# Peptides against a protein of PDB entry 4CIC: the designs that were tried, part 236

Target 1, 148 residues: chain A of PDB entry 4CIC
Amino acid sequence: KVSTKGHYGVQAMFDLAQHFGEGPVSLKSIAERQGLSEPYLEQLIAVLRKAGLVKSVRGAQGGYILAREPRDIKVGDIIRVLEGPIAPVESVSQDDPEHSLKFDFSVTKSVWEKVKKSIEEVLDSITLADMLKDAEEAQMAQGYMYYI
Target 2, 147 residues: chain B of PDB entry 4CIC
Amino acid sequence: KVSTKGHYGVQAMFDLAQHFGEGPVSLKSIAERQGLSEPYLEQLIAVLRKAGLVKSVRGAQGGYILAREPRDIKVGDIIRVLEGPIAPVESVSQDDPEHSLKFDFSVTKSVWEKVKKSIEEVLDSITLADMLKDAEEAQMAQGYMYY

## One batch from the design tools (peptide; made by RFdiffusion4, then SolubleMPNN)

Design b2_p29_7_s1 (from b2_p29_7, 11 letters changed)
Fold by OpenDDE base, seed 1:
Structure b2_p29_7_s1 (fold): chain B 148 residues (1-148), chain C 147 residues (1-147), chain A 29 residues (1-29)
Amino acid sequence: as target 1 above (148 residues)
Amino acid sequence: as target 2 above (147 residues)
Amino acid sequence: IDILSSEPDLDENAEFVPILSSEPDLDES
């Protein structure tokens, strides 16, 4: 599951990508545009900043910017920062040491590893620049539908 | 997330696949081999039976069998039965109607749809027969390491 | 399979639930 954290983190990063090169964006403006609570967004941005995906700009027109160009930020990078490694199945293994009859069914584990790899490949294939392009194409398609 | 339900459901179905053609397997024996509680396995098997992936056999040597050959059961079929449709992101949309400013960012939704499709393709590409083959290959590889 | 939970855990301390949750929804129904 991409958690709500991952989902909203991608939305917040996408908002910053849409404003990339325009200067710093306030958390308030991101929260308003993305339908997020400002306190929740503050937590997300703090994590993203600590990971070096976002920079804080100080001053009267202070706020946040992407730390890298949109083409240099993968969705997978955002998700790994917010959620950690993509685990397809939480290993039930941590809690009950005694029922160590984890038949480590190597075969079932291999299924989940294949799923993990597939998710990682997809998320690592999509950049914020790809998302910007998709948004522009969608807006153009809507604009053409209003002219027909 | 493949839930514990999905994970254990695949294990239980794989156990039934390993015994396919040998007759009905008791829930107790599956639970013992897979390290599952019998009550939990009963719930899983009930869902799988209702979906037509498993059949109950009555009698003194009663139990459960796969309803189809291992090659005709995809991991994706098991997961869809146990967990429903593979949703990459739970839509926050159900509860708070007023903050309907779901900017349905069509773009973010499209990312999750791509993830969903990728997961479905992987799970639909793996059958219980593929898992049996992988298990046999792994056992042979271990057997060759002991010689 | 809700692979991606969208509910914002508004809980300040809510640990981000990983993409693949293993907790059995014991639906006691």
Scores: peptide ipSAE 0.017, ipTM 0.778, DockQ to the pose 0.313; fails the geometry check
Fold by OpenDDE base, seed 5:
Structure b2_p29_7_s1 (fold): chain B 148 residues (1-148), chain C 147 residues (1-147), chain A 29 residues (1-29)
Amino acid sequence: as target 1 above (148 residues)
Amino acid sequence: as target 2 above (147 residues)
Amino acid sequence: IDILSSEPDLDENAEFVPILSSEPDLDES
């Protein structure tokens, strides 16, 4: 499962992408539009800022902007920043020597590595620009259904 | 993450696949070979049996067997039985009306649906027979490195 | 991000759970 953190992180980054070029967006406005708590969003934005995906703009009309163009931010980049490396199986900590005899059957490990690779490929294939395009197409399709 | 339950479930099912056609395997022997606790394995096997992936054989030489041939059991089938539907994102339960204003932005949902589909495709593309073949190929490759 | 975890751990205090986080092992205690 994508954690709540990953899910909301992508939502917040997508909101910033929708406002890209309009100037700084307040955390309050993002929280309201995305249905997030402002304190939770503050924590997410702090991590994203530290990773260089978001910039803080200071001043009375301050807030946050994407640090890069939407096309230069992959969903995979957001997830790796928020959740770390995509791991399909919990690494049973190698540190317990008594459990070290877990025959890590190379074959079962290879199954999870295939899953990992597949997830990484999908998440790295989707940019915030792709998400913006998909949103525009969905809005156009809804608009056409109201006019017909 | 594949839960410990999913991981060990696939391990146990793979052990049963390796012994397919040899007759019933005891839980003790599976636990010993796979490095699993016997009580934990009993719980996993109970779920797998109820789902019809494993059969119990009664008697003094009783134990468990695969209920189907290794080629007819996908890794995805095992995972769905043990962990339920593959969900890439926790379904924020629609039932909490206060959290109902989560603009489930159709676009973000579509990202997770793509991830889900990709995982399902991978897990449904791998059978226990494929895993057996991969194990045989790995053993042969190791044998050739010693010559 | 626990992709495969079935239990809705609606832990409101959802720490950053990795996409592929296993559900916490039911404590063998």
Scores: peptide ipSAE 0.018, ipTM 0.785, DockQ to the pose 0.346; fails the geometry check
Fold by OpenDDE base, seed 2:
Structure b2_p29_7_s1 (fold): chain B 148 residues (1-148), chain C 147 residues (1-147), chain A 29 residues (1-29)
Amino acid sequence: as target 1 above (148 residues)
Amino acid sequence: as target 2 above (147 residues)
Amino acid sequence: IDILSSEPDLDENAEFVPILSSEPDLDES
């Protein structure tokens, strides 16, 4: 599962991408648009800012902006910042030496590594710019359905 | 994360695959080989049995066997039985109608659907027979490093 | 953090359990 943190983090980053170039966006405005609590969003934005994906702008028109262009931010980058390395299984604590790394553990581990790689490939193939494009295409498609 | 349930379920099913055709395997033997608690394994096996992936054999040599050949059981089948549908994100309860399906939600949803599809494709591409083959190849490789 | 668990514990206070959290809560109990 993408954590609620990862899910809402991608939503918040996507909201900032939609407003990229328009100046700073307030957390309140993001929260209202994305249906997020402002306190929760503040925690997410703090992590994203520390990781250098978001910048804070001070002043009367203060708020947040993407630190990079939407094309230069992968969904995988957002998830890695919020959740850390993509691990498909909890690392069963290696440290119990009596869990003899039976041969069976290595094979099952390889299954999870394949899943991990697949998730990483997907998330690293999608940028915020790709998401913006998909949004524009979906809006155009909805607009055409009202004219038919 | 694959749950501990999914992880250990795949381990238990793989253990049964390694012994496929040798007759019933006791839960105790699986637990000892896989480093699982027997009570936890009993719960997993109960679910797998109910789903028709495992059969119980009664008698003095009683235990469990795979219900199908290892080639006919995908890792994806095991995970779906133990964890349900592969959901990359927790389904934020759809039911709050005031979560206006903002256009943004649909795009983020499409990301998670792509992740889901990718996970499903991987897990459905791996059978217990593939895992057995990988195990045999790894054992042979280790044997050659000692000579 | 069960990647595949379906029920969103939308507990707003739920600690950021990373989807891919590494620590097996081996609660053996």
Scores: peptide ipSAE 0.018, ipTM 0.784, DockQ to the pose 0.405; fails the geometry check
Fold by OpenDDE base, seed 3:
Structure b2_p29_7_s1 (fold): chain B 148 residues (1-148), chain C 147 residues (1-147), chain A 29 residues (1-29)
Amino acid sequence: as target 1 above (148 residues)
Amino acid sequence: as target 2 above (147 residues)
Amino acid sequence: IDILSSEPDLDENAEFVPILSSEPDLDES
């Protein structure tokens, strides 16, 4: 499951990507555009900043910028920072040693590992630059539909 | 995330696949082999039975069997029965209409749809028969490492 | 597989809601 945290984190990072090169963006402006609460966004941005995906800029035109170019940030990087490793199934095996006889059916584990790998491959194949391009293409397509 | 329900459901179905053609298997025996509580397994089996993936057999040798051959049951079928549609992101859009202005950023939605599609493709590519084959190959490989 | 938990974990101590709800939904019904 991608958490709400992961979902909104990708949205916030995408908003910053749309403004990349225009200077710092305020959290308020991101929150307004993305339909997020400002306090929630502050928490997300704090994590993203600590991970080095976002930079804070001080001053009257202060705010946040992407720490890297949109092409150098994968969706997978954002998700890993916010949610940690993509686990398709929580290994129940760690906490109850007596239930450790959970047949970690090597075969069932392999199914979930295949799912994990597939998710990782997808998320690592998509950059913020790819998302920007997709947005531009979608806007162009909508624009053409209004001119026909 | 695959729920515990989905995970254990696949394990229970795989256990039934391993015994396919041998007759009915008791819930107790499945629970013991899979490390599941019998009450939890009863709930899973009830859902799987209602969906027509499992059949109940009555009598002294009663229990459960797969309703179909292992090759005709995908892991994706089991997951859909137990967890419903694979939703990568709960569309928050249904309950709070005022927060409906959540920019369903078509672009972010497309990312999650790609993830969904990828998960579905994987789970629909794996049958219980494939899992049986993988288990046999793993057992053979372990057997060869001991010789 | 509900990938998005709908509740914004507002809690600072919001433990990563494990994807696997470890609690068996003991539906007492």
Scores: peptide ipSAE 0.017, ipTM 0.775, DockQ to the pose 0.205; fails the geometry check

Design b2_p29_7_s2 (from b2_p29_7, 12 letters changed)
Fold by OpenDDE base, seed 3:
Structure b2_p29_7_s2 (fold): chain B 148 residues (1-148), chain C 147 residues (1-147), chain A 29 residues (1-29)
Amino acid sequence: as target 1 above (148 residues)
Amino acid sequence: as target 2 above (147 residues)
Amino acid sequence: ISLLSSEPNHDENAPYVPLLSSEPDLDEN
């Protein structure tokens, strides 16, 4: 499962992608459009900014912008920044030596590694630019359904 | 992520697959081999039994067996039984109409659906028989490194 | 930061995405 943090982080980054090139966007406006609390969004944006995915702009028209073009930001990059490495199973900390005999059953581990790899491949194959394109195509398809 | 329940459920089912055709296996023996608590394993086995993936055998040599051949049990079947549908993001219950305006952002939903599909494809492509084969190959490879 | 972090972000209004339940070890106490 993707955490709420990852989910809303991708939504916030997608909102910034939709406004890319239009100048800085306020956190309030993102929160309103995405149905997020402003305090929660502040926490997400702080992490994303520290990771260099977002930039803050100061001034009366201040706010946030993507730090890179939408094509240069993968969904996987956002998830890794917000959630860390994609782990299919939480490795029970090796630190309890008695529970260390949890047979790191090499075969079961390989199953979870295959799952991990598949998730990474999917998330690394999708950019914010791909998401923008998909949104435009969906809007056009809806527009055509109203004209028929 | 796969839960601890899913992880250990797959381990327990794999243990039963390794003993498939040898007769019933005690929960104690599975727990010992897999490093699981017996009470935890009892809970897992109860769910797996109810779903028809495992059978209980009564008697002095009683215990549990796979209800189907290892080739007829996918890892995805085990996970769905233990964890329910593979959901990449829990759909916030539609029941809170004010929080319902969470833009089910069709595009973000599509990303998570792609992730879901990829997980399902992987887990449905792996049977307990495939896992048995992989284990045998790994044991043979280790055996060859010692000679 | 776990993709399925059960750590309730104490933001009460954040939809709790339950972790894939790390059912706590039922301490047999």
Scores: peptide ipSAE 0.019, ipTM 0.767, DockQ to the pose 0.142; fails the geometry check
Fold by OpenDDE base, seed 1:
Structure b2_p29_7_s2 (fold): chain B 148 residues (1-148), chain C 147 residues (1-147), chain A 29 residues (1-29)
Amino acid sequence: as target 1 above (148 residues)
Amino acid sequence: as target 2 above (147 residues)
Amino acid sequence: ISLLSSEPNHDENAPYVPLLSSEPDLDEN
């Protein structure tokens, strides 16, 4: 499961991508559009800013912008920043140093590593630009359904 | 993340696969080999039994066996039984019925559906027989490193 | 049963799998 933090972080970054090139977006406006609490969004944006995915713009029309173009931000980059490395199963075995020498080829570990790799490949294959394109295609499809 | 329940459930099922055809295995012996608490394993086995992945054998040499051959049990089957449907993100939005009408083509939802599909494809591509084969290959590789 | 739910099973040694943790919905009470 993507954490609530990862989910809402991707939503907030997608909102900033939709407004990319239009100037700074206020946290309040993102919170209102994405159905997020402003305090929660402030915490997310602080982490994303520290990681260099978002920039703060100062002034009367201040707010936040993407630090890179939407095509240069993968969903995997957002998730890694908010949640850390995609670990499908925490290896319980790291804490026992004595059992560390058994290359416990846990066949089960290999299953979870395959799952991890698959998740990483999917999330690293999707950019914010891909998400913008998918949104445009969906809006066009809805617009065509209203015309029939 | 695979839950602890899913992780230990796969370990317990793999242990039963390693002993498939040898007769019933006691919960105590599985718990000892897999480093699991016996009470926790009892809960897992109860769920797996109810789902028809494991059978209980009664008697003095009673215990548990796989209900199907290792090749006929996918890791995805074990996980779905223990954890339910693979949901990458709990859709928070199911509880608000009024917002339900907006076909919120949440582009974000489509991302999570892609992740879900990818996880399901991986877990449904791996059987307990594949895991047994991987274990044998690893043991052979270790045996060759000791020579 | 969510594969990736963050229910803190209080089993201390349970691999905390962060990506898939269901943080409890903040019940806006």
Scores: peptide ipSAE 0.020, ipTM 0.768, DockQ to the pose 0.146; fails the geometry check
Fold by OpenDDE base, seed 2:
Structure b2_p29_7_s2 (fold): chain B 148 residues (1-148), chain C 147 residues (1-147), chain A 29 residues (1-29)
Amino acid sequence: as target 1 above (148 residues)
Amino acid sequence: as target 2 above (147 residues)
Amino acid sequence: ISLLSSEPNHDENAPYVPLLSSEPDLDEN
């Protein structure tokens, strides 16, 4: 499961991508469009800003912008910033010295590493620009259904 | 993260796979070999048994066995039994009728569906028999490093 | 850092992501 933090972080970053080039977006406007609490969004944006994915703009038209172009931000980058390294299972440091436990642990660990790699490959294959394109295609498809 | 339940469930099922054909294994022996609490393992085994992945054998040499051959049990089957459907994100039913929210939700949902599909493909590609084979290969490799 | 840390984000509407329910390991120590 992507944490709520990861989920909402991707939504907030996608909202900023939709407004990329239009100038700073207020947290309030993102919160309203994404159905997020503003205080929760502030926490997410603080982390994303510290990681250099988002920039704060000061002034009367202040707010937030993407720090990079949508094509240069992978979903995997957002998730790694918000959640850290993709770990399918916490390595329970079973300090138990018995060789059998270590072996079974190694085999099960390999399963989770395969899952991790698969998740990383998917999330690193999707940019905010890809999400924007998918959004545009979906809007066009809906528009065509109203004209038929 | 696979839940602790999913993780330990796969370990317990793998232990049963290692003993497949040797007869029933006690929960105590699985718990000892896998570093699990016996009470926690009892809860896992109860779910796995109800789902038909494990059988209980009664008697003095009673315990548990795999209900199917290791080749006929996918890791994905174990995870689905213990955790339910692989859901990368809970669908918050945002009943919010605003079309924009639904749209952004749909695009983000597609990302998580891709992640889900990828996880399912991996977990459904690995059987307990594959895990047994990987274990045997790892043991052989360790044995060769000592000679 | 648990990708699936079930830290209850107290945002009532926050999708609880079940795959990664970090049930606290009852470390009996």
Scores: peptide ipSAE 0.020, ipTM 0.773, DockQ to the pose 0.170; fails the geometry check
Fold by OpenDDE base, seed 4:
Structure b2_p29_7_s2 (fold): chain B 148 residues (1-148), chain C 147 residues (1-147), chain A 29 residues (1-29)
Amino acid sequence: as target 1 above (148 residues)
Amino acid sequence: as target 2 above (147 residues)
Amino acid sequence: ISLLSSEPNHDENAPYVPLLSSEPDLDEN
């Protein structure tokens, strides 16, 4: 499962993408629109800012903006920043040295590597611009349902 | 991440696949080969047995066997039995009703559905027979490095 | 069981139900 952190991070980044070019967005406004707690969002934004995906703007109309265009930010970039490398299996290897997972059976590992690669390919194929387009198409489809 | 349960479940099923046709395998022998605790393996095997992926054989040479041929068991089948449906995101929806995740924003959900589908396609494309073949090829490759 | 959740499902406490009670064959001597 994508962590709650990854999920909400993508939501917050998508909100910033929807407001791209309109100027800085307050954390409060993002939190309200996305149903996030403001303190939680602050932690997410701090990580995203440190990774250079988000910029902070200071002043009376201060807030946050995307550091790059929506087309230049992949969902995979957001997930890697928030969660690190996509690990399909927790490598049981680090914590219990005595249970030397001797048989990190190369074959079982290869299954999880295939899963990892597949997830990475999907997440790297989706940009915030693609998400914006999908949202616009969905709104149009809903609008047409009200006119019929 | 695949849970420890999913990971070890696939290992245990693969061990049973390696011994397919040789008769019943004891939980102890699987645990020793796969580096699993026998109690933990017993829980995994109980679930797999209930799902009809494994059969218990009783008697002095009792133990477990695959209920189907290795080619008829997908990794996806094992994972679904042990972990349930592949959920790429925990649907935050059930527990806190007050934080009505109003904006289950259809767009964000669609991203996770694409991830889910991709994982399912991969896991459903790999059988225990494919894993056996990969193991044989790996052993041959290692053997050639020693000559 | 959550595939991608980083929370260790410490299913440590799954009750060990010993399935294989090997009943000792009572040798009828």
Scores: peptide ipSAE 0.020, ipTM 0.754, DockQ to the pose 0.068; fails the geometry check

